# Designs tried in a protein design run: peptides against a protein of PDB entry 6EJA. Part 157

Target 1, 276 residues: chain A of PDB entry 6EJA
Amino acid sequence: VEYMPANPVRIAFVLVVHGRASRQLQRMFKAIYHKDHFYYIHVDKRSNYLHRQVLQVSRQYSNVRVTPWRMATIWGGASLLSTYLQSMRDLLEMTDWPWDFFINLSAADYPIRTNDQLVAFLSRYRDMNFLKSHGRDNARFIRKQGLDRLFLECDAHMWRLGDRRIPEGIAVDGGSDWFLLNRRFVEYVTFSTDDLVTKMKQFYSYTLLPAESFFHTVLENSPHCDTMVDNNLRITNWNRKLGCKCQYKHIVDWCGCSPNDFKPQDFHRFQQTARP

## One batch from the design tools (peptide; made by RFdiffusion4, then SolubleMPNN)

Design b2_p25_1_s4 (from b2_p25_1, 10 letters changed)
Fold by OpenDDE base, seed 2:
Structure b2_p25_1_s4 (fold): chain B 276 residues (1-276), chain A 25 residues (1-25)
Amino acid sequence: as target 1 above (276 residues)
Amino acid sequence: SPIYTYDPEVDEEKNLARALEKLSR
């Protein structure tokens, strides 16, 4: 018998989706859907077919909404962070959705843990934020991520404009762009007018792959720094041989790595580790 | 219903336990 918390946390799932993977999204949605949680879906501005499909789903469930605004996003684009930030604001302004945690997902993600397990865990650690750091040399991370370079997202391209300095006094960190954030921290990121949040929002608006570093950096330098857990409770399908071939040079003036989509054959791995 | 992705090559539970232990100190 799993422990049922007296006051179970409720989760706001933010799904950022693009392309035409309607069937995959539907499968994922069914797998993660629960009546006690909330689902806020952003569909890329260019993905009209998918948008129509998602709208149909949202009309069937009161706890599913689609962003009325839509961004055109590219790999590594700063607009992804904007998408998350705006989504956070929207979610905080939805007074009828009393969520406790923010969790981002893509259409390629697949859940391994049961809802009960997740809720029980987060209910126990409701005051914590879960972000996975790179676990490497920070200087190397900065260089690899291009954090010391200025980028501009324009015309579906990330233009490298030149070099820049990381703000003094800021401890930069990052890693996975998949995280679990509690409402309190999201409120801080959204509404704080302190120098940290203001400067970091500006800084990361010209950053490549900003979601991999923004929240880590803000959290670690904020009054909420003691709430960080270096674990995002996720599995990412990484294959450096496949994902690190500078395949995005046509989109970004940089070489970066991307995780690989899970293939049906990969699901066998999940079944082996899946708890009942 | 499962929600989280898991890489079986990494013992995430152990990693989490270690991370939480550090916070408790």
Scores: peptide ipSAE 0.028, ipTM 0.591, DockQ to the pose 0.073; fails the geometry check
Fold by OpenDDE base, seed 5:
Structure b2_p25_1_s4 (fold): chain B 276 residues (1-276), chain A 25 residues (1-25)
Amino acid sequence: as target 1 above (276 residues)
Amino acid sequence: SPIYTYDPEVDEEKNLARALEKLSR
């Protein structure tokens, strides 16, 4: 018999979706939908067809909303973090949605646990934050992630501008960009004006794959550091060697084997379009 | 990219338990 908590947690599921995978999204949504939870869906600015479909769904359920703002995100783009941060702010401002946990999902995501299991677990550990670390050498992680490099998202491309220094006194960490965060920590990230949050938001505005490291780093260096659980309830082996991946050179000036440098002749592109 | 991958050598429950044990210390 599954444990039934007296005060079950309520979850805000933030879905970041793009493309035309409406059937897949519908399947996933049906699998994760529960009347006691909340669903906040961001549809990529370029995915108008999907947006129309998602809007239709949101009209049918009172606990489903779509972001009134839409960003054009790219793989590895800093804008993804902005999407999460803005979604967090929105959710905190929704006083009619008393959620306890923030969980991010994509259209391709699928739960490995039942709702009852998830709720029971999170209700037991409601004061914890669940982020999976890379489990490797930290110096190697920094190098491979390009955290010591400055990137700029512009014209649907992540431009590598040069080297940068990691702020002193900050223990950088990261791993999975899939996490479970409690409301208290989300409030801290959203509203804190301390030096840590301020500096990290700025730092990660120019970071490749920021969602894989931002929340880890902020949490571990914050007063909430003792709430970290090195597990995101995902069935993945994060310690396995991924090898060299350069298939995204067309959109990102970075890969493990042959990173691209910013070229002066490309400067005109920055004058044309800037992404937030 | 796929979020969930099956690895027979990885027991998620054991991993979670280990993580929680570390937290309790």
Scores: peptide ipSAE 0.029, ipTM 0.433, DockQ to the pose 0.075
Fold by OpenDDE base, seed 1:
Structure b2_p25_1_s4 (fold): chain B 276 residues (1-276), chain A 25 residues (1-25)
Amino acid sequence: as target 1 above (276 residues)
Amino acid sequence: SPIYTYDPEVDEEKNLARALEKLSR
């Protein structure tokens, strides 16, 4: 017997997309679409063809919007965090979209629940935030993530400038860059003027793969720290042999791993009751 | 050295169970 919430949560799905894979995006969109949720799509500034395709989709659905601003994002780039932060601000300013949770998605990391299961679960734990931690030694994590290094995003490249110190009194954490954040925490991150949020925004503007650590770190050091759940309810198409070939070395002064995109056959893990 | 994301090989269901256990305390 599945729990049926009396006041089901509504989700703002944020999609950050690039390239020319319009058909793949369409398949993913159809797999995750539901009339009760909201979809906010950022298309890379350089992906004009995809942008045109996404705009066409957005015109067909009232709960689908495309960011009027577009950033040129690169793998590992600090600008990705800026994209999320601006998207969060936009979504908070959309008074006609009463969303309860912020969820970012890509073809590489999918929710592991059906829509009904996901909504039921989040409705039960609507005051919690779901971020998956690395589950390793924290010192090792800092080193491997390059958090003790200073990076600068410039000319579609992440330049390693040198060493830096972790701010005093801050417990750094991180893991998956795919998360489920409740509206209250998103409001805090977006509008708080406290030292934590201010300093972390600055710190992570020079950070490689900032989305893997920023929200974890801010949450755990904030007054909202007790709302953290160490799970992001995701499955990832992970192939280390494919994802850890330093394929992005040409655009970042670091080697990293990334998951692979799901194939259409993999979309069975997240099914919607109402599809377009 | 390479950057490593979280380990996706960990059983997410087990992780969820553990997380929920913490909430129940």
Scores: peptide ipSAE 0.029, ipTM 0.618, DockQ to the pose 0.272
Fold by OpenDDE base, seed 3:
Structure b2_p25_1_s4 (fold): chain B 276 residues (1-276), chain A 25 residues (1-25)
Amino acid sequence: as target 1 above (276 residues)
Amino acid sequence: SPIYTYDPEVDEEKNLARALEKLSR
C-alpha cells in the first residue's frame, strides 16, 4: 500500500495540443484525469475541430478548462513559451484552483506512473522543481540550440535574423521542454520584476525552442536555484525535437549547425510583426 | 546548484504520461 500523504499535492496539468490528435488526446486525458487535479488545455488556433472537442470535454468536468485565448504555435516557435507563461498567469489567477505543481503535457504523452505514485512523490518534494538538463557540453548545446542566434516567429515560421550575445553573468542551461514546476517558482516567473526574469523573457522572445531552456536558465540563476532537480520524470521523447533537424526547414530557419538567414525582402514583415 | 538525478533507462515523457494517466483516474 503506497503511503498517502496527509496533504497531497494537487497538479495543474497544462495541455498544449494541436492538429488532429483528438483520439490520442482523449486517451491521454482518460489516463491522467483525476478529480483532485486541474486541467488547463490550450488548443492551437488553427485546430478548430480539436478545439470544439476539447470544449465539449471541459463542459463535462468542473476541473477542466480551455484557454479563452489561442495561439498559433509552430515547432520551435517562441510562441510556445508565451503559451506556457500565459497559462501560468491564468492558473495563478484562478483562485478556485489550489494547485501546487505545474506540469505540461502534449496529446502524445502518456503516464508511466500511477497518480498515487506521482502525487506521493511530488508531495514529498513539493519544494523542488524538476527540469532535465541536456547532460552535454554546454557550449555545444548553445550552438546546437541556436541560443546565440536571434530568431523571429512570423507567418508560422522562425526566421533567423542574425547573431546575438548571451547576457553576461547568466548560466545558460536547458534540455527537455517537459518539466514539473512548483507553484512558488511559477509565481516567481510570472510576477517577478527582477532583472533576471525581465531580461530572460525578452531574450527568449526571440529564441528557437525556448521552452527547452527558459525555465532551466531562469531557475538556475534565480534565488530558487537550490530547488533544481535534474529529472523531469518524463519519457525521453523530447529528444526527437532536440537539436537541429533539416526536416523542419519549412518552418524554422535552422538546420544542423548552419542556420539559414532571413531574406532581406522579408524585413518589412519583421517590422510589422516584431514581438516585444 | 542543481541536483542531478540521471537514469538513462527512464523515459521521462513516458513517466509523465503514465503519471498523468494515473492522475486522471
Scores: peptide ipSAE 0.027, ipTM 0.308, DockQ to the pose 0.040; fails the geometry check

Design b2_p25_2_s1 (from b2_p25_2, 10 letters changed)
Fold by OpenDDE base, seed 1:
Parts: structure tokens; C-alpha cells; sequence
Structure b2_p25_2_s1 (fold): chain B 276 residues (1-276), chain A 25 residues (1-25)
């Protein structure tokens, strides 16, 4: 018999969508929708048709909202972190949405557990934050991520400006940009005025792929460091052979990887993932 | 470049957690 929590956690799902991801979005939404959760959807500024479609959906469900602001996000852009941070602030200001966890999703990943399983698990570990680390040494991670490089997002491009130093006393970490964060930590990230949060927000505003490292780094260097769990409870359809190439040279001064959309033949991989 | 090739190799060898990147220079 599966554990049924007396006080189940409620989840704020933040969906960041763009382009022609209508079918994938529909599939994802159908898979994760529940009346007790909240769904906050950001549609890329350039994806007007998708925006109109999402607006129609939001009008049909009281627990679905669309961001009134829209950013033009690019692969690896610092603006993606800004999108998450602003959405976090918005969600914290929505007093009528008592959410306990923040979960980000895109069309490229899929939940590995049923809603009941996820809620039961998160209810048991409601004080924890779930961030998947890269699993190797930090020096290697810094090199491949270009964290010691200064980037500027301008004119829909990530410009590599030069070298920089990682702030002294900061232990850098990162990995998956898909995470589950409890409300308490989100509040800390959003409203804290301590040197850590202030400096990291500044540092990561000039960082490539900031969402893969910002929350890890802030958490591990914060008073909340003991709440980290090295797991993100989801599947991303990674295919390094297909996804890791210099396909983004036109928009970023860096090569990188991209996850692939799930196909029916990819679903077998759900069985290979375990809980922490 | 040598830097690009090295960093791309790192991306291919690492676990599928983050997207990562490789320098162009």
C-alpha cells in the first residue's frame, strides 16, 4: 500500500514553452494536470500563436495562469534564469495559490512517477530540495560550462566577452536545469538580501546556461545547504550523439547539448530511474 | 579549436544531466 499523506503538498508547475511545442505541451499538461496543483506557463515572446493557444487553456482552468510578461529566451541565455526568478516572485505574490513546491518543466522532459507517487514522496520530504548534480569534479564542470567565462546576452545572442574569476569562497555546483524546490528555498532566493544571493544573481546574469548551476550553487553555499537531494525525479530525453553539437553557433558563442522530444519508443527509459 | 574539441569531448563523456557547452575559441 502506497503512503497517503494527510497533508499533501501542492505543486506549482512552471512550464517554459516556445515554438511549435503544442503537441508536446498538450501531452505534458495532460500527464501532470491535477486540480490540486497550480500551473504557471511562460510562452516565449516570439511564439504568439502558441501564446494564444495557451491563453485559451488558461481560461478553462482556474489553476492555470499565463505570465503577463514574456521574454525572448535563447539557448543558453541568461534570460532563462530571469524567467525562473521572475516566475518565482510572481508565484510567491499569488496569495491565492498556496503551493509548497516549485517544479519547472519543458516539452523535453517527462515525470517518472504518477501524481500520487510524486505527491506522496514530496510530502514525506517537504523540507528538501531536489537538484541533480553533474556527478564529477567541479573543475571539470567549470570548464565545460564556461563558468570562468564572461557572457553577455544581447540582440538574441550570448556574446563571449572574456575570462572571469569565480567569487572567492563559493563552491560552484550544477547539473540538470530541471529541479524541485520547496517554497522556503524559493522565498530565500527571491527575497534574501545576503551577500550570497546578491552576488550570485549578479554573477549568473553573465553566465551561460545559468539555470544548470545557479540554484545548485546558491543552495549549497546557503544556510539551506543540508536540504539538498541529488535527484530531480524526472526523465529528460538525452541523446548525446544527436543533441551535443555546435548547432547554436548562430545564437551563442558556445557549443552545447539539447534534449530531444520524447517518442513512444523512448518511454521504456522510465523504468530505469529510481527514487533517491 | 583545441579548446572547442576538448570541451565538446567533455560534453559527450559526461552523464546526461546538464546541457553544458564548449568554447568556440
Amino acid sequence: as target 1 above (276 residues)
Amino acid sequence: SAEQEEQLQLLLEDEPTGQGGAGFF
Scores: peptide ipSAE 0.071, ipTM 0.699, DockQ to the pose 0.200
Fold by OpenDDE base, seed 2:
Structure b2_p25_2_s1 (fold): chain B 276 residues (1-276), chain A 25 residues (1-25)
Amino acid sequence: as target 1 above (276 residues)
Amino acid sequence: SAEQEEQLQLLLEDEPTGQGGAGFF
C-alpha cells in the first residue's frame, strides 16, 4: 500500500516554455496535471503561437494560469532569473492558490515518478529545499560559469562587459537550474530586504546562467541554509561530447552545455533513480 | 580564444548540471 500523507503538499509548477513545441508541452502537461496542484505558465514573448495554445489550455482548467507579462529570454540570459523571481512573487500574491512547493519545468521535462510518489516524498520533507550542486571546488565553478565576469543582456545578446568581483563574505554555489523550493524559502527570496537577497538579486542580474547559481547561493548564505538537500530529484540526459560546445557565440562570448532529449534507449537510467 | 578553450575544457571535465529538459521525480 502506497503511503498517503494526512496533509499532502500542493505544488506550484512553473513552466517556462518557448518555440513551437505545443504538442510536446501538451503531452508533458497531461502527464503532470493533477487537480490539487497549480500550474503557472510563462511563454516567451516571441512565441505567440504557443502563447495562444497555452491560453486555450488555461481556460479549461481553474488551476492553470498564464503569466500576464512575458519576457524575451535567450540561452544563459539573466532574464530567466527575472522570470522565476516574478513568477514567485505572483504565486505568493495568489491567495487562492495555497501551494507548498515551487517546481520549475520546461517543455522538455517529463515525470519519472507518479504524482502520488512525488507528493508523498515532498510531504515527508516539506521543510526542505532541493538544489543540486556541482560537486566540485568553488573556484573551478566560478571560472566555468564566468561568475567573475560582468554580463549585460541586451538585444537578444549577452554582452561581456568586463571583470567583476564576487561580493565578500558570500559562499558561492550552484549547479542545476532545476530545483524544488518550499514556500517559506520562496517567501524569503521574494520579500526579504536583507543585504544578502538585495545584493544577490543585483549581482545575478548581470550574470550568465543565473538560475544555476542564484538560489543555491542565496539559500546557503541565508538563515534557511540548514534546509538544503543536494538533490533536485531529476535526471538530465547529458552527453558532453555532443552537448558541450562554444556554439553559443552568437548569443554570448562564452561556451556552454545543453542536454539531449531522452530516447527510449535512455529509459534504463530512469530505473536506476532512487528516491533520496 | 585561450580563455574559451580553458572554459570549454572545464565544461567537458565536469558533469554538466545546466539548463535543459529532464526527467523528474
Scores: peptide ipSAE 0.151, ipTM 0.763, DockQ to the pose 0.718
Fold by OpenDDE base, seed 4:
Structure b2_p25_2_s1 (fold): chain B 276 residues (1-276), chain A 25 residues (1-25)
Amino acid sequence: as target 1 above (276 residues)
Amino acid sequence: SAEQEEQLQLLLEDEPTGQGGAGFF
């Protein structure tokens, strides 16, 4: 018997999209759209064509909005975190959108479960936050991510300025930059003025790939630490040999990885995967 | 560079993370 929630959660999907993949986005959007959820779409400042297409979609659905502000984000850029943080604030200020969970998506994401399954699951675990950790030792993660390095996003480039120290008393963590956060934690991140949130916002504004670590670190060091689930409910199609590359004075002097995009045909392959 | 080689090696050895599309719940 499938769990039927008495008070089903409503999801704010935050879509951060760029490029010209309008068709792909439309396909993904159709796959995830439901009248009970909310969709807040940020289109990269440079992607005007896509922005026009997204605006058309937003006009057709009352629960779809486009960010009035647009950032130019680059791979690994700190501006991506800014995008999420600003979108979180916006969503919290939208009193007419009573969402319970924040889920970030790209145009390349694709659902592997039904809406009912997702809602049922999140409704049961509505007090939890779902972030996937790297699963290795922290020191190695710091080295790999360059968290002990100071980066500055400027002119569509991540400049490595030098070394820095991890703030004292902070247990750094991270992993996937795809997560599911409950409203309560989002409120905390958005409005808290405590030392943790303040320092981490500052710290991660100079961090490469900040979204892979910011929310993990804040959560685990916060009063909400007991709400963490080491699972982001995502399945990635990784091919590290193809997806991992190094940038040298192109975007940043650092190496990174990207998963393969999911296609509709991939859905069936991963549909049978076990629930967390 | 030696640093890049080391860093790349870490990426290849560890569970992958990073930006990109994924299947989700």
Scores: peptide ipSAE 0.191, ipTM 0.782, DockQ to the pose 0.707
Fold by OpenDDE base, seed 3:
Structure b2_p25_2_s1 (fold): chain B 276 residues (1-276), chain A 25 residues (1-25)
Amino acid sequence: as target 1 above (276 residues)
Amino acid sequence: SAEQEEQLQLLLEDEPTGQGGAGFF
């Protein structure tokens, strides 16, 4: 029996979904749904079928909402960060949803722990933020991510405009674009007018794969830096040979990687992962 | 291009990043 905390955290799950993955989304949703949590779903502007399906779900559950705005997102696009930031603002303005943690998900995600386990864990570490860093040389990371390059998202394409410098006094970091953020930090990111947040929002609006670095960088350079845990509580099915290539040339003049969907034979990975 | 080949090599040598599905928690 899992320990039940006296003041259990409530989670805002932000689902960013696209395509026609209705069945997969439904499966994932059923697996993560709980009456005490909140689900805010953004459907890509181009995914009308999926949007209709998600709207139907949202009408059945009071703790499920769909973004009234929809963005057309592309791989590596700055619009993904905009999606998260706007979702964060929306969630903070929903006074009837007292959430404690922000967790982003896709339709391909699936939980490997029970809700009780997750809630117990986050309730114990409610003041922490969970972001996984790349854990290697920062200069190498900058080169891989193209953080020293200026990109413009336009017409479903990331245009490489030229070179840029990393802002002075900023320690850039990043890694996984899957994270768990506490409400306090989300409030800071959303409402702070300090130089850090202002500059980083501007900087990352012209960044490729901004969600992989923005929150890490902001957190580590903020007054909340001591709340960082270098673990996002995720297991990603990486296959470099399959997932890393210049396959996104039609979207951006940059090479990248993407994880693979989990297969039944990959189940062993769920059992081998330890909690922090 | 040479730049793309170099960049791709960096990606292959390190843990990749990007959007996609995951098991979580």
Scores: peptide ipSAE 0.186, ipTM 0.772, DockQ to the pose 0.775

Design b2_p25_2_s2 (from b2_p25_2, 11 letters changed)
Fold by OpenDDE base, seed 3:
Structure b2_p25_2_s2 (fold): chain B 276 residues (1-276), chain A 25 residues (1-25)
Amino acid sequence: as target 1 above (276 residues)
Amino acid sequence: SPEQEEQLELLLEDEPTGQGGAGFF
């Protein structure tokens, strides 16, 4: 019997989907759907078929909505961060959706806990934010991420414009672009006009793979820094041998990796990974 | 290219936490 908290947290799941991943999306949706949570889905502007399918689903469930705006996102594009930030604003403006946590998911990212376990856990730690850091040398991370490089997203391409400096007084961090953020921190990121948030929004608007570092960096340099938990409570199907290629050179002058969709053969890793 | 191979090797050696890679400069 799972413990039921007296005041269970409600989760806003944000899904950013593209292409023809209808089956993967359906699988993920079925796995995470619960009547007490909320689902906000962004479909890439170019994925019209998928958009129609998602709209159909949203009409069947009152707690499922689709973004009225759609961005054309590319691998590593700054627009992904814009998508999350706009989604956060939208969700905060939805007064009829009293969510407590923001969680992003994809078909390649699967929760490691049941809904009851997740809710119980987050209800106990409702004041915490869960972001997984790279856990290695920060200088190496900066180089690998190209954080000291200036990028411009334009015409479905990330143009490398030149070098830049990390802002003074900022401790950069990052890792996974899959996170669990509490409403309070999302409110801070969305509405704060302090120098940190303003500067970081500007900085990361010219950043490659901004979602892997923006929230980490903002959180750790903010008054909310003590709420950081180095865990994202999920499993991402990483297969470097398969997923790391220079296949994105047509998008950006950068070699990168991508996670893989889970296959039945990959499910054994759920048992092998021990996380709190 | 040799440069691509080197950059790819760096990616393969790191922990699978993100999609970050190596640039060609």
Scores: peptide ipSAE 0.044, ipTM 0.687, DockQ to the pose 0.190
Fold by OpenDDE base, seed 5:
Structure b2_p25_2_s2 (fold): chain B 276 residues (1-276), chain A 25 residues (1-25)
Amino acid sequence: as target 1 above (276 residues)
Amino acid sequence: SPEQEEQLELLLEDEPTGQGGAGFF
């Protein structure tokens, strides 16, 4: 990229990882690492081997930190949202990390632009928030997501307790759980005590796949609603034939989809891909 | 199960933007 912004944005990348794929994580990390950004990594409470490996990496780079707290996360669990919310608070309290954007990232979802392109783009649109909506019938979305159902996360399981009502006056939205949020909105979500944020945190603590809807819903109903862009600047390795099944029935009585992890060679392929 | 098959078909109708799904009850 030829254009160099005068005041380039700095990104806080939040990675939520689990399992034993240390080598894969290392390769992914090297592919996305830049000295001007910040990396905050949460390792699942059960993944002790991976945690040790990640800690070793964090000691080698001053802009890489590991969460001192660890949660046991499950597919679709409300604890994933808690992980993001707590990481946001932590990042806001790190005064030595002047980040401008919050970006969550995993091996299943990659930015489609080079670092220079991403920085240039976000520097131009630093006041915007990037959340991809489902783009379908909202009633269908609510049903498919189970937003009108009450769930309780307990003992590594999402228990469906019954039906619930969507809070009055709230326009529910959602889609991708991969997003780019500016610092100002993250501050609002973290520290606001208004009815919207308070009620939505409560509502989504009993929600399946909460990260796919919480930030969309809060943003669209907040004073920051005019900052939303319906794009997350990513490519997700979706394969419906392989990824959509009832494989999580042991966790929840809900059929769902899961993207496939990218291979190291896939990263280079997607660097030149553009999305509308 | 028949219920799971029905819900799976619902999921396969559209390319998802997220990991959403369909409940069976």
Scores: peptide ipSAE 0.086, ipTM 0.721, DockQ to the pose 0.198
Fold by OpenDDE base, seed 1:
Structure b2_p25_2_s2 (fold): chain B 276 residues (1-276), chain A 25 residues (1-25)
Amino acid sequence: as target 1 above (276 residues)
Amino acid sequence: SPEQEEQLELLLEDEPTGQGGAGFF
């Protein structure tokens, strides 16, 4: 028997999209759309065609909005974190949207569970934050991510400027940049003026792939640390041989990985996924 | 470069991170 929550959570889906993937976005949107949730869509500043398409959709649904601001995001760019942080602030200021969870998505994402299953699960664990950690040595992670390096995003490029130190007393963590955050933690990240949040926002504004580490680090060092669940409820199509290379050297002074799009033959893996 | 090779090795040995296509929930 599936748990049916008396007070079901409402989700703010934040979609960060770019390019010309209108059909993919439409398919994904239809798959995740529900009248009780909220959809806040950021379209890359350079993707004007997609922006026009998304605007048309937003006019048809009262619970779909498009960011009035648009950023030009690059792979690994600090601007991605800025996009999330600004969207969080916007969502918190939308008093007519009583959301309980923040979930980020791209146009290439696809749900593997029903809405009812998702809502039931999150309603049961509404006080938790779901962030997937790398699960290995933290020092190694720092080296891999270049967290001890200073980066500057400028002219659609992430410039490596030099070395830096991890702030004293901070336990850095990270992993997946796909997460599920409850409203309480989002409020903390957005409005807290404590040293942790202030310093981390500054630190990660010069960080490569900041979304893979910022929220983990802030959460684990915050008064909300006990709310962390080491699971993001995601299945990512990773192919290291294809995805891990220095293909972004023209954009970033670092090497990294990128997941691949799912193919029809890959979808069989979804059936074996269990929730925590 | 040697640095790039080291970074690639680290990336290949560890669980990958990044953004892109994913199934969720």
Scores: peptide ipSAE 0.091, ipTM 0.744, DockQ to the pose 0.735; fails the geometry check
Fold by OpenDDE base, seed 4:
Structure b2_p25_2_s2 (fold): chain B 276 residues (1-276), chain A 25 residues (1-25)
Amino acid sequence: as target 1 above (276 residues)
Amino acid sequence: SPEQEEQLELLLEDEPTGQGGAGFF
């Protein structure tokens, strides 16, 4: 028997989607949909067909909205962070949506818990933030992520311009770009004018794969640092043999990996993944 | 390029936490 919280948390799911993965999106959406949660969907500016499909869905459900603005994002693009930050602001301004947690999703990852389990868990730990760290040497992480490199997103390309310094006094961290953030921390990130948030927003506007590190770094260097939990409660369909590639002078001046779309047979892993 | 292939191999060896990356020249 699962614990039923007296005051269950309500979740704002932010879905960032692109391409033509309509069927997969529909499947994922149906799997995570609940009347008590909220769904805010951003469709890539270039994905007009998908946008039309998502709009149709949003008209059917009162707790589903589509971003009125749309960004063109590329792999590793700094614009992805902008998408999340703007979505957070929008969600905070939606006074009719009393959400407690922010959860980002794509078609390539999945919650590893049932809705009841997720709600029970988050209700118990409503003051915590869940970000999965890389769990290795931080210096190695910096090198691999190119955090000491300056990138510019322009013309659908991430240009590596040169080297840069990590701001003094900042302990960088990161790992997964999939996170569960409580409303309080989202408010902090959105509205704080302190030096940390200001500098990090600037720093990460020229960062490759910014979402994998921005929130980790801000949280761990903030007054909210004690709220971090090294877990994102997700399964990501990783198949590096298929998803890893170098995009020299094509999309980004860096090598990287992308998760793969889930297949029906992949969902058996839900039973095998144990996370606290 | 040989350098890119080497960097790609490094990526393949990494744990699947994030998308990660590897520099190349």
Scores: peptide ipSAE 0.041, ipTM 0.691, DockQ to the pose 0.179; fails the geometry check

